# Peptides against a protein of PDB entry 4IGA, part 75

Target 1, 116 residues: chain A of PDB entry 4IGA
Amino acid sequence: KRVLIVDDAAFMRMMLKDIITKAGYEVAGEATNGREAVEKYKELKPDIVTMDITMPEMNGIDAIKEIMKIDPNAKIIVCSAMGQQAMVIEAIKAGAKDFIVKPFQPSRVVEALNKV

## One batch from the design tools (peptide; made by RFdiffusion4, then SolubleMPNN)

Design b1_p22_2_s2 (from b1_p22_2, 14 letters changed)
Fold by OpenDDE base, seed 4:
Structure b1_p22_2_s2 (fold): chain B 116 residues (1-116), chain A 22 residues (1-22)
Amino acid sequence: as target 1 above (116 residues)
Amino acid sequence: SELDKQLELFKKAVEKKLKELE
């Protein structure tokens, strides 16, 4: 399966890319903000999206909603920080299938990838 | 570790809330 990685932090994208590839998944591409995420989803048609909702300049929940409009069957794993329980809940309500919390535990990331 | 415990608590709290919404 192909994964689109969305995070404004290059380091985080790199970390996820490493985990994803080691788990046998393919990285379809990367996005650095919510707008780009929507555009890349249309372009790349990934099987899974990891979506950071703690991006400082943009709320990833809006990106989730837009992607779900494009593809109601989209498989989105939301990425949050500690203390972001409310945001995770809203992301799930918006259509996200699972969530992972920073700092990432590789096994948890893989579990989420396998689940969706 | 303490971090692992906190992450687990976070997960459980979110999952509990999600179940309440069902």
Scores: peptide ipSAE 0.275, ipTM 0.793, DockQ to the pose 0.037
Fold by OpenDDE base, seed 5:
Structure b1_p22_2_s2 (fold): chain B 116 residues (1-116), chain A 22 residues (1-22)
Amino acid sequence: as target 1 above (116 residues)
Amino acid sequence: SELDKQLELFKKAVEKKLKELE
């Protein structure tokens, strides 16, 4: 399966890319903000999206909503911080299928990828 | 670790809330 990685932090994208690749998945591409995520989803048609919802400049939930309008069957895994419980709930309501919490444990990321 | 425990608690809290919304 092909994964689109969305995170404004290059380091985080790199970390996820490593985990995803080692788990046997392919990285379809990367996006650095919500708008780019929507565009890349249309372009790349990934099987799975990892979506940062802690992005300071743009709320990842909005990107989720837009992607779900495009593809109601989109498989989105939200990436949150410890203080973002409410945001995770909203992301799930918006259509996200699972969530992972920063700092990521590789096994947890893989578990989420396999589950969706 | 303590961090792992906190992460697990976070996960459980979210999952509990999600179940309430089902």
Scores: peptide ipSAE 0.290, ipTM 0.800, DockQ to the pose 0.037
Fold by OpenDDE base, seed 2:
Structure b1_p22_2_s2 (fold): chain B 116 residues (1-116), chain A 22 residues (1-22)
Amino acid sequence: as target 1 above (116 residues)
Amino acid sequence: SELDKQLELFKKAVEKKLKELE
């Protein structure tokens, strides 16, 4: 399966890319904000999206909503920080299938990828 | 570890809220 990685931090994208590829998944591409995420989703048609919550231009919640409009079957895993419980809940309500918390544990990331 | 404990607490809190919304 192909994964679109969305995070404004290059370091985080690199970390996720390493975990995802080592788990046997393919990285479809990367996005650095919510607007780019929506554009890349249309372009790449990934199987799974890892979606950072807090980003410039467009946050993760809004990006999820826009992606769900174009593909109601999108498989989105939201990525959050420890203090973003409410945002995770909103992400799930918006259509996200699962969530992972930073700092990422590789096994937890793989579990989420396998679940959705 | 302490990190594992914090992550578990976070997960449980979120899951609890999600169940309440079902």
Scores: peptide ipSAE 0.269, ipTM 0.789, DockQ to the pose 0.036
Fold by OpenDDE base, seed 1:
Structure b1_p22_2_s2 (fold): chain B 116 residues (1-116), chain A 22 residues (1-22)
Amino acid sequence: as target 1 above (116 residues)
Amino acid sequence: SELDKQLELFKKAVEKKLKELE
């Protein structure tokens, strides 16, 4: 399966890319903000999206909603911080299928990828 | 570890709230 990685932080994208590839998944591409995420989803048609919802100065919920309009069957895993329970709930309401919490444990990321 | 405990608590709290919303 092919994964689109969305995160404004280069380090986080690199970390996820490493975990995803080592787990046997393919990285379809990367996006650095919500608008780019929507565009890349249309272009790449990935099987799974990892979506950072703790991006500073940007709401990942909107990106989720737009992707769900494009593909109601989209498989989105949200990436959150420890203090973002409300945001995770909103992300799930918007259509996300699962969530992972920073700092990421590789096994947890793989579990989420396999689940969706 | 302490981190594992915190992550588990977070996960359970979110899952509980999501279940309550169903």
Scores: peptide ipSAE 0.283, ipTM 0.799, DockQ to the pose 0.036

Design b1_p22_2_s3 (from b1_p22_2, 15 letters changed)
Fold by OpenDDE base, seed 5:
Structure b1_p22_2_s3 (fold): chain B 116 residues (1-116), chain A 22 residues (1-22)
Amino acid sequence: as target 1 above (116 residues)
Amino acid sequence: SELEKQLEELKKAVEEMLKKLA
């Protein structure tokens, strides 16, 4: 399966890319904000999306809503800091299948990828 | 470490609780 990685932090994208690749998944591409995430989803048609919440241009919640309009069966895993609990709830309501609290163990990401 | 394991378990519990609230 192919994964689109969405996070404004280069370090986080790098970490997720390593985890995803080692787990046997393919990285479809990367996005640095919600607007880019929506565009990349249309372009790459990934099987799974890892989605940050707090990003410039467009936040992750709005990106989830837009992606769900395109593909109601989209598989989105949210990655969020503990301080963003309310926003995580909103992301789940928007259609996210799972969410991971930062900082996370690689095994937690793999678990989420395998479950969605 | 044991502390890291405990933290991971706590996070998973919180995640599950938050999912129920959504």
Scores: peptide ipSAE 0.327, ipTM 0.817, DockQ to the pose 0.039
Fold by OpenDDE base, seed 2:
Structure b1_p22_2_s3 (fold): chain B 116 residues (1-116), chain A 22 residues (1-22)
Amino acid sequence: as target 1 above (116 residues)
Amino acid sequence: SELEKQLEELKKAVEEMLKKLA
């Protein structure tokens, strides 16, 4: 399966890329903001999306909603920070299928990838 | 820990929501 990684932090994308790749998944591509995420989803048609919803200058929930409009069967895993429980709930309502909390362990990421 | 409790509560909430939305 191919994964689109969405996060404004280069380090975070790098870490996720490493985890995803080592887990046997393919990285379809990367996006640094919600708008780019939507564009990349259309372009790459990934199987799974990891979506940062704690981006400072971007609304990850909106990106989820837009992707769901494009593909109601999209498999989106939201990446949040502890203390953002409400945002995670909103992400699920918007269509996300699972969540991981930063800082995350590789095993948790893999678990989420396997679940969706 | 409290942090672990919060994570568990969140997991449960998400699971319930996913079941309802499915």
Scores: peptide ipSAE 0.323, ipTM 0.833, DockQ to the pose 0.036
Fold by OpenDDE base, seed 1:
Structure b1_p22_2_s3 (fold): chain B 116 residues (1-116), chain A 22 residues (1-22)
Amino acid sequence: as target 1 above (116 residues)
Amino acid sequence: SELEKQLEELKKAVEEMLKKLA
């Protein structure tokens, strides 16, 4: 399966890319903000999206909602930090299928990828 | 640990919500 990685931090994208590829998944592409994520989703038609929702200047929830409008069957895993439980819940309400918490544990990322 | 407890609680809450929304 092909994964679109969304995060404004290059280091975080790199880390996720490493975990995802080592787990046997393919990286479809990367996006650095919510609007770019929506456009990349339309362009690449990935099987799974990892979506950061902790970015200060970006509302990841809005990106989720827009992707869900494009594809109601989208498989989105939100990436959050501890203390952002409310945002995780909002992401699930918006259509996300699972969540992972920073710092990422590879086994947890793989579990989420396999589940959605 | 407390962190693990919080994560498990959130995981269970999300699982229940997903079931409700399905």
Scores: peptide ipSAE 0.329, ipTM 0.835, DockQ to the pose 0.035
Fold by OpenDDE base, seed 4:
Structure b1_p22_2_s3 (fold): chain B 116 residues (1-116), chain A 22 residues (1-22)
Amino acid sequence: as target 1 above (116 residues)
Amino acid sequence: SELEKQLEELKKAVEEMLKKLA
């Protein structure tokens, strides 16, 4: 399966890419903000999306909503920071299928990838 | 730990919500 990685931080994208590829998944591409995520989703038609919702200026929930309008069957895993339980819940309501919390445990990321 | 408990509770809440939204 092909994964689109969305995060404004290059370091975070790098970490996820490493985990994803070692788990046997392919990285379809990367996006650095919500708008780019929507554009890349249309372009790449990934099987799975990892969507950062940690940064306030990056409205990951809005990106989820837009992607769900394009593809109601999109498989989105939200990436959050500790203390953002409410944001995770809102992301799930918006259509996300699972969540992972920073700092990531590789096994948890793989579990989410396999589940969605 | 408290952190692990919070994460587990969140996981449970998400699972329950996913079932309701299905």
Scores: peptide ipSAE 0.318, ipTM 0.830, DockQ to the pose 0.035

Design b1_p22_2_s4 (from b1_p22_2, 15 letters changed)
Fold by OpenDDE base, seed 3:
Structure b1_p22_2_s4 (fold): chain B 116 residues (1-116), chain A 22 residues (1-22)
Amino acid sequence: as target 1 above (116 residues)
Amino acid sequence: SELDELLAKTEEALKKALEELA
C-alpha cells in the first residue's frame, strides 16, 4: 500500500517515512500543508494518508473534509500532539479512521497502518 | 514512565471516542 505523509515538519516526515518503509509500505509522496495534501491526494491517489492536525496556523480538519469529498473511502490517520483530544475527536467526526499521538513509537504507527 | 502512562491514558480515551463515533 502507498502512503501520503502530511506534516509541516521535515523531521517528522523523515521519521514517518523511515517507519512506513521499514514496515513494508510505500511512500507515495509528501505534503507540507493541508492545501498541498488535498492536491497530492488527487495526484497520487494514495491508499493511506498520515495527517498532522496540530500544525500552527493550519486547519488540518479542513484538509480531511476536502479529501473525504474527493474519496469517501479515504483512509486517513491523524497525527496529534498530547493535549489535542478535542481536535482529534473533530478529525474523527470529519472522517479520520484512526489516530496517533505524539510522541509515538514505531510499533504504534505500524498498528495504525495495518488497521485502516 | 510518567510519559508512557499519560500516553496510554490519552490513547485509551481517544480509542473509546473513535469506537463510539464509528
Scores: peptide ipSAE 0.129, ipTM 0.682, DockQ to the pose 0.040
Fold by OpenDDE base, seed 2:
Structure b1_p22_2_s4 (fold): chain B 116 residues (1-116), chain A 22 residues (1-22)
Amino acid sequence: as target 1 above (116 residues)
Amino acid sequence: SELDELLAKTEEALKKALEELA
């Protein structure tokens, strides 16, 4: 399966890329904000999306909503910072399938990928 | 509804996850 990694932090994208790749998944591409995420989703049509919530230009919640308009069956895993419970709930309401709390262990990421 | 059930389960899981990381 191919994964689109969305996060404004280069370090986070790099970390996720390593975990995802080592877990046997393919990285379809990367996005640094919600607007870019929507564009990349249309372009790459990934199987799974790891979505950061707090990003410039367009936040993860709005990105999820837009992606769900494009593909109601999109599999989105939100990557949220601790203390963002309300935002995670909003992400789920918007259509996200699972969540990962930062900081996270590689095994948790893999678990989420396998679940969705 | 299906959504309500999903949210309930998610909230519970999220709370546990946050506790483990705290």
Scores: peptide ipSAE 0.071, ipTM 0.639, DockQ to the pose 0.042
Fold by OpenDDE base, seed 1:
Structure b1_p22_2_s4 (fold): chain B 116 residues (1-116), chain A 22 residues (1-22)
Amino acid sequence: as target 1 above (116 residues)
Amino acid sequence: SELDELLAKTEEALKKALEELA
């Protein structure tokens, strides 16, 4: 399966890319903000999306909503920081299939990828 | 570790919250 990685932090994208690749998944591409995520989703048509929900400039929830409009069957995993429970719940309501709390271990990411 | 315990508690709380929504 191909994964689109969305996170404004380059380091986080790198870390996720490493985990995803080592787990046997393919990285379809990367996005640095919500708007780019929507565009990349349309372009790449990934199987799974990891969506940062704590991006400072843009709320990842909005990106989820837009992606769901494009593909109601989208498989989105939300990545959030501790203390953002309410936002995670909103993301799930918007259509996200699973969530991961930062900081995370590689096994947790793999678990989420395998679940969706 | 302490961090692992905190993460576990956080995820458990989220799971419970999601169950309430379902």
Scores: peptide ipSAE 0.130, ipTM 0.675, DockQ to the pose 0.038
Fold by OpenDDE base, seed 4:
Structure b1_p22_2_s4 (fold): chain B 116 residues (1-116), chain A 22 residues (1-22)
Amino acid sequence: as target 1 above (116 residues)
Amino acid sequence: SELDELLAKTEEALKKALEELA
């Protein structure tokens, strides 16, 4: 399966890319903000999206909402920081299928990828 | 609703995850 990685932090994208590829998944592409995420989703039509919440231009919650308008069957895993419980709940309401809390272990990422 | 049930389960899982990270 192909994964779109969305996070404004280059290091985080790199970390996720490493985990995703080692787990046998393919990285469809990367996005650095919510607006780019929506555009990349249309372009790449990935199987799974890992979505950061706090990003410039457009946050992850809004990106989820826009992607769900494009594809109601989108498989989005929200990646949240500690203390963002309310935003995780909002992401789930918006259509996210699972969540990962930062900092995370690689096994947790793989678990989420396999679950959705 | 189904969504409410899923959300409730997610909230519980999130709570546990946060506790483990704390």
Scores: peptide ipSAE 0.065, ipTM 0.628, DockQ to the pose 0.042

Design b1_p22_3_s1 (from b1_p22_3, 16 letters changed)
Fold by OpenDDE base, seed 4:
Structure b1_p22_3_s1 (fold): chain B 116 residues (1-116), chain A 22 residues (1-22)
Amino acid sequence: as target 1 above (116 residues)
Amino acid sequence: SLMDEYKKIATEALKEALKLAE
């Protein structure tokens, strides 16, 4: 399966790319903000999206909503330092299939990839 | 940290609760 990695932090994208690749998944592409994420989703039609929340231009919650309009069956895993219950609820209401709190273990990401 | 672990546990619990509420 192909994964679109969305995060404004280059380091985080690099780390996720390593985890995703070592787990046997393919990286479809990367996005650095929510607007770019929506555009890349249309372009690449990935199987899975890892989505940061706090990003410039467009945040992850809004990106999830827009992607869900494009593809109601989108498989979006949120990866965020904002692990507050309210944020988790908001992400799930928007359509996220999973929510991973930063910092995370690689195994947690792999588990999410395998389950969505 | 302890706070990080708490957030992870809370997130998982909340996720499961929301799934059950569907």
Scores: peptide ipSAE 0.019, ipTM 0.461, DockQ to the pose 0.054
Fold by OpenDDE base, seed 2:
Structure b1_p22_3_s1 (fold): chain B 116 residues (1-116), chain A 22 residues (1-22)
Amino acid sequence: as target 1 above (116 residues)
Amino acid sequence: SLMDEYKKIATEALKEALKLAE
């Protein structure tokens, strides 16, 4: 399966790329903000999206909503430092399938990838 | 609305499930 990695932090994208590839998944592409995420989703048609929340231009919640308009069956795993109850609820309502709080263990990401 | 309340409850349940999975 192909994964679109969305995070404004280059080091985080690198980390996720390493985890994803070692787990046997393919990286479809990367996006650095929500606007790019939406465009990349249209372009790449990934199987899974890892989505940061706090990003410039467009945040992850809005990106999720827009992607869900494009593909109601999108499989989006949120990966964010903002693990507050309200944010988790908001992500779920937007359509996220899972929510990983930073900092995380690689195994947690792999588990999420396998479950969605 | 009734549907809004249902969705809220369902969301809360899912939230808790996600936390348990972490």
Scores: peptide ipSAE 0.018, ipTM 0.433, DockQ to the pose 0.026
Fold by OpenDDE base, seed 1:
Structure b1_p22_3_s1 (fold): chain B 116 residues (1-116), chain A 22 residues (1-22)
Amino acid sequence: as target 1 above (116 residues)
Amino acid sequence: SLMDEYKKIATEALKEALKLAE
């Protein structure tokens, strides 16, 4: 399966890319903000999306909503340091399939990838 | 840290609860 990695932090994208590839998944591409994520989703048609929340231009919640308009069956895993209850609820309501709190262990990401 | 672990556990619990409610 192909994964689109969305995060404004280059280091985080690198980390996720390493985890994803070692787990046997393919990286479809990367996005650095929510607007770019929506565009890349249309272009690449990935099987799975890892989505950060706090990003410039467009945040992850709004990006999830826009992607869900494009593809109601999108498989989006949120990866965020903002693990407050309210944020988790908003992500789920927007359409996210899972929510991973930063900092995370690689095994947690792999588990999410395998289950969505 | 302890707070990080608590946050992870709480988040997972909440997620599961939401799934059950849907």
Scores: peptide ipSAE 0.020, ipTM 0.474, DockQ to the pose 0.055
Fold by OpenDDE base, seed 5:
Structure b1_p22_3_s1 (fold): chain B 116 residues (1-116), chain A 22 residues (1-22)
Amino acid sequence: as target 1 above (116 residues)
Amino acid sequence: SLMDEYKKIATEALKEALKLAE
């Protein structure tokens, strides 16, 4: 399966790319903000999205909502330091399938990838 | 951490609840 990685932090994208590829998944592409994520989703049609929340231009919650409009069956895993209950609830309501709090262990990401 | 575990459980519970509401 192909994964779109969305995070404004280059080091985080690199980390996720390493985890994703070692787990046997393919990286479809990367995005650095929510607006870019939406466009990349349309372009690449990935099987899974890892989504940061706090990003410039468009935040992850809004990106999830827009992607869900495009594809109601989108498989989006949130990866965010903003792990407050309210944020988790908002992400799930928006359509996210899982929520991973930063910092995370690679195994947690792999588990999420395998289950969505 | 304990908080991370709680958040995981809470997230899963919420997902299930939303599915049931559909």
Scores: peptide ipSAE 0.019, ipTM 0.455, DockQ to the pose 0.041

Design b1_p22_3_s2 (from b1_p22_3, 16 letters changed)
Fold by OpenDDE base, seed 2:
Structure b1_p22_3_s2 (fold): chain B 116 residues (1-116), chain A 22 residues (1-22)
Amino acid sequence: as target 1 above (116 residues)
Amino acid sequence: SLYEEYLKISEKKRKEAEELAA
């Protein structure tokens, strides 16, 4: 399966790429903000999306909503430092399949990828 | 490794957050 990595932090993208590839998944591409995420989703048609929340241009919640409009079957895993219950609920309501709180363990990401 | 660096950065941020909140 191909994964689109969305995060404004280059280091985070690099780490996620490492985790994803070592887990046997392919990285479809990367996006640095919500707008780019939506564009890349349409372009790359990834199987899974790892989505950050706090990003410039467009936040992750809005990106999730837009992607879900494009593809109601989108598999989006949120990966964010903002793990407050309210945010988790909002992400799930927007369409996210899972929510991983930063800092995370690599295994948690792999589990999410395997179960989404 | 990337993970080790991530943990290090995370710990640093945690510590800073705690100090700010204190």
Scores: peptide ipSAE 0.155, ipTM 0.627, DockQ to the pose 0.356
Fold by OpenDDE base, seed 3:
Structure b1_p22_3_s2 (fold): chain B 116 residues (1-116), chain A 22 residues (1-22)
Amino acid sequence: as target 1 above (116 residues)
Amino acid sequence: SLYEEYLKISEKKRKEAEELAA
């Protein structure tokens, strides 16, 4: 399966890329904000998306909503430092399949990838 | 490893955020 990695932090994208590839998945591409995420989803048609929330231009919640309009069957895993209950509920309501709070264990990401 | 570096950076950011919030 191919994964689109969305995060405004270059180091976080590197971390996720390492985890994803070591778990046997392929990285479809990367996006640095929600607007780019929507564009890349259309272009790459990935199987799974890892989505940050706090990003410039367009936040992760809005990106989830836009991607779900494109593909209601999109498999989106949120990975965010914003682990408040209200934010988790909002992400799930928007269409996210899982929510991983930063800082995370690599095994938690692998578990989420395998589950969606 | 990347994970060890991630933990270091995350802890640093947490401490900085706490200092700013104080």
Scores: peptide ipSAE 0.156, ipTM 0.628, DockQ to the pose 0.376
Fold by OpenDDE base, seed 4:
Structure b1_p22_3_s2 (fold): chain B 116 residues (1-116), chain A 22 residues (1-22)
Amino acid sequence: as target 1 above (116 residues)
Amino acid sequence: SLYEEYLKISEKKRKEAEELAA
């Protein structure tokens, strides 16, 4: 399966790419904000999306809503920071299938990828 | 490894946030 990685932090994207690849998944592409995430989803039609919440231009919540308009069956895993409980709830309401709290262990990412 | 660096950065940010909130 192909995964689109969305996070404004370059290091976070690199780490997720490493975890995803070692787990046997393919990285479809990367996005640095919500607007890019929506554009890349349309272009790449990934099987799974890992979505950061707090990003410039467009946050992850709005990106989820826009992606769900494009594909109601989109499989989005939210990757949120500690202390963003309210936003995680909003992400689930918007259509996210699962969530991972930062800092996370690689095994937790793999578990989420396998379950969606 | 990338994971080890991630943990270090995360711990640093947590510590800085706690100091700012104190």
Scores: peptide ipSAE 0.137, ipTM 0.605, DockQ to the pose 0.378
Fold by OpenDDE base, seed 1:
Structure b1_p22_3_s2 (fold): chain B 116 residues (1-116), chain A 22 residues (1-22)
Amino acid sequence: as target 1 above (116 residues)
Amino acid sequence: SLYEEYLKISEKKRKEAEELAA
């Protein structure tokens, strides 16, 4: 399966790429904000998306909503430091399949990838 | 490793957030 990595932090994208690759998945591409994520989703048609929340241009919640309009069957895993219950609920309502709170263990990411 | 560096950064951010909230 191919994964689109969305995060405004280069280091985080690098770490996720390492985890995803070692878990046997392929990295379809990367996006640095929500708007870019939507564009890349249309172009790459990834199987899974890892989505940050706090980003410039467009936040992760709005990106989820837009991607779900494009593909109602999109598999989006939120990965964010914003772990408040309200934020989690909002992400799930937007269409996210799972929510991983930062800082996370690599195994938690792998578990989410395998589950969706 | 990348993970170890990630943890260090995360811990730093956590401490900064706690200090700001205090």
Scores: peptide ipSAE 0.115, ipTM 0.591, DockQ to the pose 0.415

